# Peptides against a protein of PDB entry 6RO1, part 29

Target 1, 216 residues: chain A of PDB entry 6RO1
Amino acid sequence: LGKEIEEYIHKPKYCLPFLQPGRLVKVKNEGDDFGWGVVVNFSKKSNVKPNSGELDPLYVVEVLLRCSKESLKNSATEAAKPAKPDEKGEMQVVPVLVHLLSAISSVRLYIPKDLRPVDNRQSVLKSIQEVQKRFPDGIPLLDPIDDMGIQDQGLKKVIQKVEAFEHRMYSHPLHNDPNLETVYTLCEKKAQIAIDIKSAKRELKKARTVLQMDEL

## One batch from the design tools (peptide; aimed at target 1 Q20 R23 S106 Y110)

Design b2_p18_1 (made by RFdiffusion4)
Pose (drawn by RFdiffusion4):
Structure b2_p18_1 (pose): chain A 194 residues (1-46, 58-67, 79-216), chain P 18 residues (1-18)
Amino acid sequence: LGKEIEEYIHKPKYCLPFLQPGRLVKVKNEGDDFGWGVVVNFSKKSLYVVEVLLRCAAKPAKPDEKGEMQVVPVLVHLLSAISSVRLYIPKDLRPVDNRQSVLKSIQEVQKRFPDGIPLLDPIDDMGIQDQGLKKVIQKVEAFEHRMYSHPLHNDPNLETVYTLCEKKAQIAIDIKSAKRELKKARTVLQMDEL
Amino acid sequence: KLLGEVLTKDGEYEPLYH
């Protein structure tokens, strides 16, 4: 569901109008993410590209690392979430100290909103009048309710047991696909003709 | 301390303070 919502937000017809300088954006590509960042401007490429400050062809910052902000161009279809907040940015972003200042500014924004950095309502704000997105948002609130209600959500060992579950779940996926092709390979193809 | 601005559902901006 989360990925499905991102696809609607990826549509440039819907998200480009809200990519004003200083907008907070979360980006993820093929798995790894950079946390949150701020946009500077955007233009076409070759698809659209926006230059965003992120925590880090570079890779994202690790959890233990304090991080160093760097501006990088990214494709628009790599934005996972867009916030209602537009934090102020310096005019000349070339200095390192200013880049750290922005990192500190967002650390203060995250404090002002411990419930989470507010996101744009894709309908009330972004204007996605598509009916499919309605049913998606409904399933999200319902499954989030199921998640927090699960006895394991609060358990500190949840991440320890969730990984063993994830591993056991992937092994099972292989067995399924492996058996699928086996049932096909093992099949005699010309028996219906006979 | 002024941090920035927050977009409302009415399409307006409100100052954000810490």

Design b2_p18_1_s1 (made by RFdiffusion4, then SolubleMPNN; from b2_p18_1, 5 letters changed)
Fold by OpenDDE base, seed 5:
Order: structure tokens, then sequence, then C-alpha cells
Structure b2_p18_1_s1 (fold): chain B 216 residues (1-216), chain A 18 residues (1-18)
């Protein structure tokens, strides 16, 4: 269910108005989870679909992410990797395709104007950690309906199912509702299908983006 | 310390402090 919501939220038509400098976002790329980062800016790139000649604009957001120091040594050819749990890491500005945003927060940080100095980038990590301390239940998310204004009936149905599931989970212990197993199995299957579709879409989009970077 | 802003349900922002 959370992944079905993500498929709506990461659409440019919904999320672009909220990708202001300082916005907290989560970034996931394949098996790499970067966790919470901060939007620096975004750009629209003109893309022409090779087969149809149709304009398919690519949206790239520059996100300040906690990266492994090892991945930075080969920065010219290697994709940035997330910092290991036991690693301090280093905050780097990484160009990210908008569809790789897994969550968007209602929080917008004040960031340094100049992010070229390492100390300024690392100060943003400290700010993220301070925000996390203020929200022990997790950094708050943008509401897709109330905050983002998404009116899609498919999303409303997903939200209603999530709310009904949460209400059942909190009102009845898991062991008392035989329909919970069916709902869990359906939710897990839908979540897995949503993962697989999202992974396949990411791979297809990556293959297209790499092909266009080689022509530049 | 002022860290940033939180979007409220009414569309306004409130400050977040450390």
Amino acid sequence: as target 1 above (216 residues)
Amino acid sequence: KLLGELLNKDGTYEPIYS
C-alpha cells in the first residue's frame, strides 16, 4: 500500500511544486537506500523518445545525500552509493531522477547558500539529525490529498484501504481477525507487485537515461 | 536554533527549532 501511494507522489505533475530548495526527500535507487536527503534544485531536460519521436521530458532533482566516501573516489564513472550504517559518510549533491523519490516530507530545511564547502554540506546532515530527534515517530510526510492536492480516485481508494487496515490493526489484535491474513497477503502481494513494477520502470528509465548520456 | 519550516494542514508554515 505504501508503494502504491509512492507511485502517485513521485509523478512530476504532483511533486514538482514541492521540490523547493531545502525540502526533505527520501531517495531509493534499486537496492540502495540513501534515506533522507535535502533538495537543492531541480531541472527539466528535454528528452525525445527514440521510437516515437515524442517529447518525454526528464526531471532531474539535485539532492544532498549521505554518500559513502569510497564511492566518491571514483566519482567520474561510478554512481554514488549510500553511506554504510557504521560509516560517517559525506554529504554530496547527487543528480536524481524524480521517480527515485520514495517520500517527500512536509519539512523544509534552511540550507547554506554555498554548498561547495564540505563543512556546509555536513551542517545539513546535522540539521536532518536534529529534525529526526524532534519527530521520534519519523519525519512527517506530505499528505498526498491535503498537502499535494492529488484528486485521483485510485489514490483515494488506496488511502481508504490503508486507513481501514490501520484501524483494524489498532482496534483488533492481529490474531483475532481472520480477514487480516487475507488483507496482509493481498497487501504484501500488491506491495511486491508495486515493487516489481517500480523496479522494472526504474531499470527501463535508467537504460533510457544512460543511452542519452552517451549521446551527449 | 531555527532549522526550517513545517507545512501545516492550513497551508501555512511553522518554524522548527533545535
Scores: peptide ipSAE 0.587, ipTM 0.952, DockQ to the pose 0.830
OpenDDE base, seeds 1, 2, 3, 4: peptide ipSAE 0.584, 0.568, 0.582, 0.584; ipTM 0.952, 0.949, 0.951, 0.952

Design b2_p18_1_s2 (made by RFdiffusion4, then SolubleMPNN; from b2_p18_1, 5 letters changed)
Fold by OpenDDE base, seed 1:
Structure b2_p18_1_s2 (fold): chain B 216 residues (1-216), chain A 18 residues (1-18)
Amino acid sequence: as target 1 above (216 residues)
Amino acid sequence: KLLGELLNKDGSYEPIYA
């Protein structure tokens, strides 16, 4: 259900107005979860569909992400990789296709004007960590209806199903059944694979220099 | 420390502090 909401949120027609500098966003690329990053800027690139000659605009967002040190060394040849859990990592500005945004926060950070110095980039990581402390239940998300203004009836039906499921889950004393978490994890994995397949099919039509473009 | 802003339901922003 959360993934069905993601399919609406990452659409350029809905999310572009919220991709201002400092916006907190989550980035996922297949099995790579970068977690929370910060929008630096976005750009619209002209793309031509190879089969129809139709203009299919490509939206690239530059996101400050916590990357592995290995990805820094190979940044000219390899896609950025997320920092390992036990690794400090380094904050890097990574060009990301907009459809790789798994979540958009209602939070906007104040960021340094110059992100070339490592210390300035790492200061943003400290700011993200302080925001996470401020929100122990998780960084607040943009409401897709109230904040983003999405009027799609399909989304409304998804939200109603989520609310009905949550209500049933929390009203039953058996919500602590470990079997329910296993089913959820399996459903999430299956839905991720389906998204990744759709994303990969769409991206097979798109150019090389963005996080997913070099893997095609 | 001022960290950023939170978008409220009314479209206003409130400051976030550390």
Scores: peptide ipSAE 0.580, ipTM 0.951, DockQ to the pose 0.830
OpenDDE base, seeds 2, 3, 4, 5: peptide ipSAE 0.573, 0.573, 0.585, 0.567; ipTM 0.950, 0.950, 0.952, 0.949; seed 4 fails the geometry check

Design b2_p18_1_s3 (made by RFdiffusion4, then SolubleMPNN; from b2_p18_1, 5 letters changed)
Fold by OpenDDE base, seed 3:
Structure b2_p18_1_s3 (fold): chain B 216 residues (1-216), chain A 18 residues (1-18)
Amino acid sequence: as target 1 above (216 residues)
Amino acid sequence: KLLGELLTKDGKYVPIYS
């Protein structure tokens, strides 16, 4: 169900109005989880679909992310990698395709105007950590319906199912409702199918769109 | 310290402090 919600949130149609400088976002790229970063800016790039001539705009968001120092050495040729849990890492501005945003926070940080100095970038990491301390249950998320204004009936149904599930879990903590596992499995399967369709579309788009994150 | 702002359920932004 969480993955199904992500499929709506990361759509440019819904998320672009919230990608202001300072917005906290989570970035995931395949197996790489960067965790929470901060939006610096975003840009719309014109792209033309091969063979159709249709305009398919690409949206790139520059996100300040905690990166491995090793990945910085090859930053010109290799994609940035997330810092390991045991390393300090370094905050870097990384161009990210908008569809790689896994979460968007209701929090916007005040960030330095000049992010060229390393100390200014690292100060943002400190600010993220302070926000995390302020929210021990996790950094608050934008509500897809109430905050983001998503009117899609499919999303509303997903949210209703999540709420109903949560309500049942809290109301009946001991009921391993086998139907709940079935609903979860069906929701996971549907989410996986949606991911697979999106992945297939992305692979088809990747096969068609030269601009992978590695080429950004 | 002022860290940023939080969008509340009523659609308002409120300051966040450390």
Scores: peptide ipSAE 0.591, ipTM 0.954, DockQ to the pose 0.796
OpenDDE base, seeds 1, 2, 4, 5: peptide ipSAE 0.573, 0.566, 0.583, 0.567; ipTM 0.950, 0.949, 0.952, 0.949

Design b2_p18_1_s4 (made by RFdiffusion4, then SolubleMPNN; from b2_p18_1, 7 letters changed)
Fold by OpenDDE base, seed 2:
Structure b2_p18_1_s4 (fold): chain B 216 residues (1-216), chain A 18 residues (1-18)
Amino acid sequence: as target 1 above (216 residues)
Amino acid sequence: KLLGTLLTKDGKEVPIYS
């Protein structure tokens, strides 16, 4: 279900309006999980489908990502690789195809105007880490329906299934329904995105509540 | 410190601080 939601949110027709500078996005390329990065800009490139000759625009987003220092040494020949968990890494601006965005946050960071200095790029990593501290259950996601305005009935059905599953998980202990485990494993990917969406919604609600409390 | 903004359900952007 999470993968199914991802298939909607990374479509240019839905996500492009939200790819403003400073937007937090999660980038995943095959086995490489870069985690959360920050949008710098995006560009539309003309692409022609080789078989049909139809114009299929390619959308490339420049994302500031935490990369391994090893991959940067070979950057002339090899694609950037994500930093290892135990590695500090270095923030680099990486061109990413829009379909590689696995998540889009409701958070937009203030970023330095000049990202050429390494210190400016690393300051953004510190900002991401501070945001993560504020959201212990995960960085809040854009709501595909309420925030992104996706009206696709297929997505609505997916969301309904997720909500129904979550309701069942909270109403019944997970351990009592073996189908919940299979649905949880199949929906672990699905439910992780759904839990990520719902936790993100809850954290968004909590964050709003905290912000409202800080205003009292 | 001001970190950025959070989009709220009502479409407002609220500040996020460290």
Scores: peptide ipSAE 0.581, ipTM 0.951, DockQ to the pose 0.680
OpenDDE base, seeds 1, 3, 4, 5: peptide ipSAE 0.578, 0.573, 0.581, 0.568; ipTM 0.951, 0.950, 0.951, 0.949

Design b2_p18_2 (made by RFdiffusion4)
Pose (drawn by RFdiffusion4):
Structure b2_p18_2 (pose): chain A 194 residues (1-46, 58-67, 79-216), chain P 18 residues (1-18)
Amino acid sequence: LGKEIEEYIHKPKYCLPFLQPGRLVKVKNEGDDFGWGVVVNFSKKSLYVVEVLLRCAAKPAKPDEKGEMQVVPVLVHLLSAISSVRLYIPKDLRPVDNRQSVLKSIQEVQKRFPDGIPLLDPIDDMGIQDQGLKKVIQKVEAFEHRMYSHPLHNDPNLETVYTLCEKKAQIAIDIKSAKRELKKARTVLQMDEL
Amino acid sequence: EEEELEERIKKATIEVEP
């Protein structure tokens, strides 16, 4: 569901109007993410590209690392979430100290909103009047309710058990696909003709 | 339509000073 919502937000017809300088954006590509960042401007490429400060062809910052902000151009279809907040940015972003200042400014925004950095309502704000997105948002609130209700959500060992479950779940996916092709390969193809 | 969009953007934006 989460990824499905991102696809609606990826549509440039809907998200481009809200990519003003200083907008907070979360970016993820093929798995790894850079946390949150701030946009500077955007233009066409070659698809659209926006230049965003992120924590880090570079890779994202690790959890233990304090991080160093760097501006990088990214494709618009790599934005996972867009916020209602537009934090102020320096005019000349070339200095390193200013880049650290922005990192500190967002650290203060995250504090002003411990419930999470507010996101744009894709309907009330972004204008996605599509009916499919309605049913998606409904399943999200319902499944989030199911998640926090699960006895394991609070358990500190949840991440330890969740990984063993993830591994066991992937091995099972292989067995399913492997058996699928086996049932096909093992099949005699011309028996219906006969 | 453009004015309506600008008004919507202004209502949907929270500005934050450092």

Design b2_p18_2_s1 (made by RFdiffusion4, then SolubleMPNN; from b2_p18_2 with E1S E2A E3K E15Y)
Fold by OpenDDE base, seed 5:
Structure b2_p18_2_s1 (fold): chain B 216 residues (1-216), chain A 18 residues (1-18)
Amino acid sequence: as target 1 above (216 residues)
Amino acid sequence: SAKELEERIKKATIYVEP
């Protein structure tokens, strides 16, 4: 369910207007969870698809993320890795593809104008930690419908299913409901449906691209 | 419109000062 919502939120069409400097965003890449970081800026890069010559614009957001100090030593060749739980880490500006944004917060921080000094970058980590203390139930997310204005009927159906599921989880204390197995099965089925929707949308996009090539 | 989008962003955003 959360992953299905993520598939809408991370679309450039919807998220780019909200990627202002200081916006809190959550970044995940290939199993690496960087947690909450802060948007510094974004850029549109022209990418030419190697097989179709079609211009597929890449959107890159520079995000200030808590990185492992070990990963920084190899920064010329290796992707930054998230700081370990017990590691202090170091805040670094990391170029992130927009589709790697797992969440976008309603929260926007004031950030230092110059992020070149380590102390200025580390001050932003303190600000993130302060926001986390102010929101003990979690950092508030942008509502994809009310805040972001996404009108996609597929998203509305996903949200309705999330809300119905959450309402059932909160109304029935998970500890005593024999439906826990049904809840797990629904979560697994939903994770599978999210994968199937993503695959079907990729196939539909490929099919439309093929149809457009046959009409030229 | 661009103005409507700006207003939407402003309404949706929580500004936190350090």
Scores: peptide ipSAE 0.553, ipTM 0.930, DockQ to the pose 0.720
OpenDDE base, seeds 1, 2, 3, 4: peptide ipSAE 0.539, 0.544, 0.526, 0.537; ipTM 0.932, 0.931, 0.930, 0.932

Design b2_p18_2_s2 (made by RFdiffusion4, then SolubleMPNN; from b2_p18_2 with E1S E3K A12S E15Y)
Fold by OpenDDE base, seed 2:
Structure b2_p18_2_s2 (fold): chain B 216 residues (1-216), chain A 18 residues (1-18)
Amino acid sequence: as target 1 above (216 residues)
Amino acid sequence: SEKELEERIKKSTIYVEP
């Protein structure tokens, strides 16, 4: 279900308008979870499908991500790797295919105009960490329907299934399967997070003020 | 419309200053 929602939100048709500089996005590439990064820019690349000759535009988003220092040594030939949990890492601007965006936040940061200095890039990491601290239940997500305006009936059905599942979990906790408890706890956390995010977002929107991180 | 989209983006976005 979550993955099915991702399949809609990462479509260029829907997400590109929201990929402004400073937008928080979550990047995953196969086994590599970069976590939350910040959009710097995006570009449209011409791509030709090898079998059809049809122009299939590729969308590349430049995302400031916390990368392993080990991966930076070979940065010319190797894909960037996420920093290890115990590693400080380094914030790098990484070109990411738009379909690798696993989440798009409601949060947009003000970023330094010049990201060439390491200190400016690392300041953005501090900003992400402060946002994470302010949202202990998780960084607020864009609502695919209400915020992103996705009208796809398939997505609406997925959301309805998620909501119905969440409602059933809250109404009837299936205590009997320990393997379900882990999934349910994750789903309940995710559902509670989604509710709390929607509430927090409504409160923040009512304020209509740029929030300083110290005031959050 | 593009204008409606811009307003949607503005209304949906939480701006955080460092």
Scores: peptide ipSAE 0.574, ipTM 0.937, DockQ to the pose 0.608
OpenDDE base, seeds 1, 3, 4, 5: peptide ipSAE 0.569, 0.547, 0.564, 0.560; ipTM 0.939, 0.935, 0.936, 0.935

Design b2_p18_2_s3 (made by RFdiffusion4, then SolubleMPNN; from b2_p18_2, 5 letters changed)
Fold by OpenDDE base, seed 5:
Structure b2_p18_2_s3 (fold): chain B 216 residues (1-216), chain A 18 residues (1-18)
Amino acid sequence: as target 1 above (216 residues)
Amino acid sequence: SEKELEERIEKATIYVLP
């Protein structure tokens, strides 16, 4: 279900308008999870399909990602690898095919104009880490329907199934607990707190288009 | 329209200053 939503979001026709410089995105490639990175720019490349001669445009986004220092030594011949959990890593601008974007955030950072200096790239990592601290439940995602304007009926059916599954997953374990009222009040409080956090985040989003990191 | 798309993007975006 989450992967089925991803298949809509990473389509160029939907995501390209949101790939502005400073947009937070998640990148995954062949089992490598880079986590959250920042869009620098995107480009359209003409690709000719080898068998049909049809022009199939490839979309490449340059994303500032936390890479392992080991992968950077071979960067001319090998794809960059994500930094290990225990590794500091280094922020690098990596060309990424748009279909490798696993998530797109509502958050857009102000980034340095010159990303050639290491210190400027590493400052963006600090900003990502600060955003992650401000959003302990996870960095806010673009809503595929409300924010991105995807009208596809297949996506609407997937979202309805996810919501119905989540609702059932939260309701089923609770039916057999003898402390049902306390667990229901805690789960209703947690669901209401999650709704209130989501609504407060949405109201903060509606009330202020520009937030300082200290105001989050 | 392009303007409607820009307005959608702006309403959807949380800008974070450093």
Scores: peptide ipSAE 0.572, ipTM 0.939, DockQ to the pose 0.639
OpenDDE base, seeds 1, 2, 3, 4: peptide ipSAE 0.572, 0.562, 0.546, 0.566; ipTM 0.939, 0.938, 0.935, 0.938

Design b2_p18_2_s4 (made by RFdiffusion4, then SolubleMPNN; from b2_p18_2, 8 letters changed)
Fold by OpenDDE base, seed 1:
Structure b2_p18_2_s4 (fold): chain B 216 residues (1-216), chain A 18 residues (1-18)
Amino acid sequence: as target 1 above (216 residues)
Amino acid sequence: SEEELQKRIEESTIYVLP
């Protein structure tokens, strides 16, 4: 279900309007999870499919990502690698294909105008970490229907299945297994937290609230 | 419309100041 939603969100038709500078995005490349980064810019590249001659436009988003120090030493031809969990890493502007965006946040940061200084790039990492601290249940996501306006019937069916599953989990506590109740209570807490985040987001959305990180 | 899209973007965005 989550992966099926990702297949809609990363489509240029839907996500490009939301890829403004400062937008939080999650980047995954194969086995490499970069986690949350910040959009700097995007570009459309003309690509010609080698076999069909058809113009297939490639969309590249420049994302400020936490990279390993090893990936900085390796030649400009090697793909950036994510920082290890135990390392600080370094924030680098990495060109990312738009289909590698696994999530798009409702959060948009104010970023430094000049990202050439290391200190300016590292300040953005501190901002991401503070946002993560303020959203312990996860950084708030754009709603694919309400926020992104995706009208695809396949997506609507996926969302209906998720909602029906969540509603069934709430409506049918399997009354007789205390171990299932604990798993259900954890899933309900996680679902309730997701609902509370969605509700808090709706309230924040109504308030046009510019959140200072210190007031989050 | 483009105007509806811009409104949707603005209303859905949480701005975080440093």
Scores: peptide ipSAE 0.585, ipTM 0.943, DockQ to the pose 0.627
OpenDDE base, seeds 2, 3, 4, 5: peptide ipSAE 0.581, 0.561, 0.580, 0.585; ipTM 0.942, 0.939, 0.942, 0.943

Design b2_p18_3 (made by RFdiffusion4)
Pose (drawn by RFdiffusion4):
Structure b2_p18_3 (pose): chain A 194 residues (1-46, 58-67, 79-216), chain P 18 residues (1-18)
Amino acid sequence: LGKEIEEYIHKPKYCLPFLQPGRLVKVKNEGDDFGWGVVVNFSKKSLYVVEVLLRCAAKPAKPDEKGEMQVVPVLVHLLSAISSVRLYIPKDLRPVDNRQSVLKSIQEVQKRFPDGIPLLDPIDDMGIQDQGLKKVIQKVEAFEHRMYSHPLHNDPNLETVYTLCEKKAQIAIDIKSAKRELKKARTVLQMDEL
Amino acid sequence: SKGFVIEKKGKVVKEEEL
């Protein structure tokens, strides 16, 4: 569901109008993410590209690392979420100290909103009048309710058990696909003709 | 300056300083 919502937000017809300088954006590509960042501007490429400050062809910052902000161009279809907040940015972003200042400014925004950095309502704000997105958002609130209700959500060992479950779940996926091709390979193809 | 705005429907709803 989460990824499905991103695809609607990826549509440039819907998200480009809200990519004003200083907008907070979360970006993820093929798995790894850079947390949150701020946009500077955007233009076409070659698809659209926006230059965004992120925590880090570079890779994202690790959890233990304090991080160092760097501006990088990214494709628009790599934005996972867009916020309602537009934090102020310096005019000349070339200095390192200003880049750290922006990192500190966002640390203060995250504090002003411990419930989470507010996101744009894709319908009330972004204008996605598509009916499929309605049923998606409904399933999200319902499954989030199911998640926080699960006895394991509060358990500190949840991440320890969740990984063993993820491993055991992937091994099972292999067995399914492996058996699937085996049922095919083992099949005699010309028996219906006979 | 340091601060931010909260926006709804492309309009500023609230401004705060840091």

Design b2_p18_3_s1 (made by RFdiffusion4, then SolubleMPNN; from b2_p18_3, 8 letters changed)
Fold by OpenDDE base, seed 3:
Structure b2_p18_3_s1 (fold): chain B 216 residues (1-216), chain A 18 residues (1-18)
Amino acid sequence: as target 1 above (216 residues)
Amino acid sequence: MKGYELLKKGEVVEEFEL
């Protein structure tokens, strides 16, 4: 269910309009979770399908991500790796395929115009951390229907199944099924996504608010 | 000034073809 929503959100036809510079996004590549990063830019690369000659454009988004210092030294040969939990890491601009975006926030940051200086990049990490502090229940997500305008009936059915499942979980006492913890963790993640969406909808219904971040 | 904005529905990004 959460993965099924992600399969809609990361499609270029839906997410590209929301990939403005400063947009908060989550990046996940296989086993590597980078967490929250900030969109710097995106590009469309012309790709030709080798078997059909059809134009299949490849979308690459440059995302400012917290990377391990070890992976940056090997960046000529290896992909950047996420910073370890206990590592400070370093903020780097990483080109990622648009389908690696696992979430898109309603929050957009003001970013420095020049991201070449390390201090400018690290200042964005402080800004992400301040946003996380202001949203203790998690950074608010864009609503795929109300904010992103996805009209797909498959997605609407997924969301209806989500809401109906959440409503059933809140209305029925938990029977001890060992698959319930997995269903609960999926449903808590999904309830958190739905709460984050609902919270984002409430905040988006408020007047356009440029929140000044306190000087850190 | 560092800040963030909660962007409402409808700000479409112009696609830059590289």
Scores: peptide ipSAE 0.134, ipTM 0.650, DockQ to the pose 0.301
OpenDDE base, seeds 1, 2, 4, 5: peptide ipSAE 0.008, 0.011, 0.011, 0.019; ipTM 0.486, 0.466, 0.439, 0.528

Design b2_p18_3_s2 (made by RFdiffusion4, then SolubleMPNN; from b2_p18_3, 7 letters changed)
Fold by OpenDDE base, seed 4:
Structure b2_p18_3_s2 (fold): chain B 216 residues (1-216), chain A 18 residues (1-18)
Amino acid sequence: as target 1 above (216 residues)
Amino acid sequence: MKGYQLLKKGKVVEEFEL
């Protein structure tokens, strides 16, 4: 259900109007969860599909993300990696393919005009953390219907199912649905397989600084 | 300024200082 909503939200036709500087977004590249970052800029790149000659425009969003210090050493040749949970990390402007946006917030931060100084980038992390404290139930998301104006009937059906599921969850505590544990274990196994495939793909494609640009 | 805006339907509905 949540993943099915993500498949709508990350589409350029829906999300591009909301990718203003300072917009909070979540970035997830397969097994690498960067969490919440801040949009700095976006660009449309002309891409030609190598096999069809079709113009497939690439949308790259520059997102200020919390990266591992290890990934920064190799930033010229390797894709950025998220900071480990126990790592301080460093805020870096990372070029990200738009389809790697897992969520878009209704929150827009004021950001420094110059993000070249490390202190300015790290100040944005402090601002994200302060916003997270103000929203204990999580940073508010854009409504895909009301805010993003998505009219797709498939999405409306997904949302209705989510609402009906949430209503059922609150009315009947799912603590006893044995299918929940099986769904979690299957999701974890699928996530692990996705991580393993990703690690193998990253080993093959080390030369691109844009997240997932090497899959194109 | 340190702060954020809450946007709904593409409009700023609220502003906060950090």
Scores: peptide ipSAE 0.517, ipTM 0.937, DockQ to the pose 0.861
OpenDDE base, seeds 1, 2, 3, 5: peptide ipSAE 0.473, 0.509, 0.504, 0.460; ipTM 0.925, 0.935, 0.935, 0.923

Design b2_p18_3_s3 (made by RFdiffusion4, then SolubleMPNN; from b2_p18_3, 7 letters changed)
Fold by OpenDDE base, seed 4:
Structure b2_p18_3_s3 (fold): chain B 216 residues (1-216), chain A 18 residues (1-18)
Amino acid sequence: as target 1 above (216 residues)
Amino acid sequence: MKGYEVLKKGKVVEEFEL
């Protein structure tokens, strides 16, 4: 259910209007969870699907993320890795494919105009941490219907199922309905996304430093 | 300026200083 909503919100046609500088976003790359970062900018790259010749534009968002210091040493050849939970890490501007955005916040930070100085980048981490303290139940998400204006009937049906499931779960805590079918469909979609990412990686190999490029 | 805005229903509803 939450992953099915994610499949809508990370679509460029829905999320691009909300990718303004300072927008809080979550970034996940396979097993790597970067947590909350801040949008710096985005770019549209012309891409041509290698098998069909169809124009498939790639959207790259530059996100200020907390990265491991180890990944920074290899940043010319290797993708950025998230800071370990016990590590301080360093804030870096990382080019991210838009489909790696696992969440988009209603919160937009005022960010420094110049992010070249390390102190300016690290000040943004302090601001994220302060926002997290102000929202103890978690940083607020954009509502896909009310805030993002997504009119897709498939999404509305997913939300209705979530609401009905939550209502049933609160009213009857013992119905473990093993939504095994939903897990299988999510695994197949995850596999398809991994294939689509792998195809996008082959073309993006021309741009040395985008997240997910190093595993090929 | 250190701060943030909160978007709701296409409008900025809250602005905070940090």
Scores: peptide ipSAE 0.494, ipTM 0.932, DockQ to the pose 0.758
OpenDDE base, seeds 1, 2, 3, 5: peptide ipSAE 0.483, 0.483, 0.479, 0.470; ipTM 0.928, 0.928, 0.928, 0.927

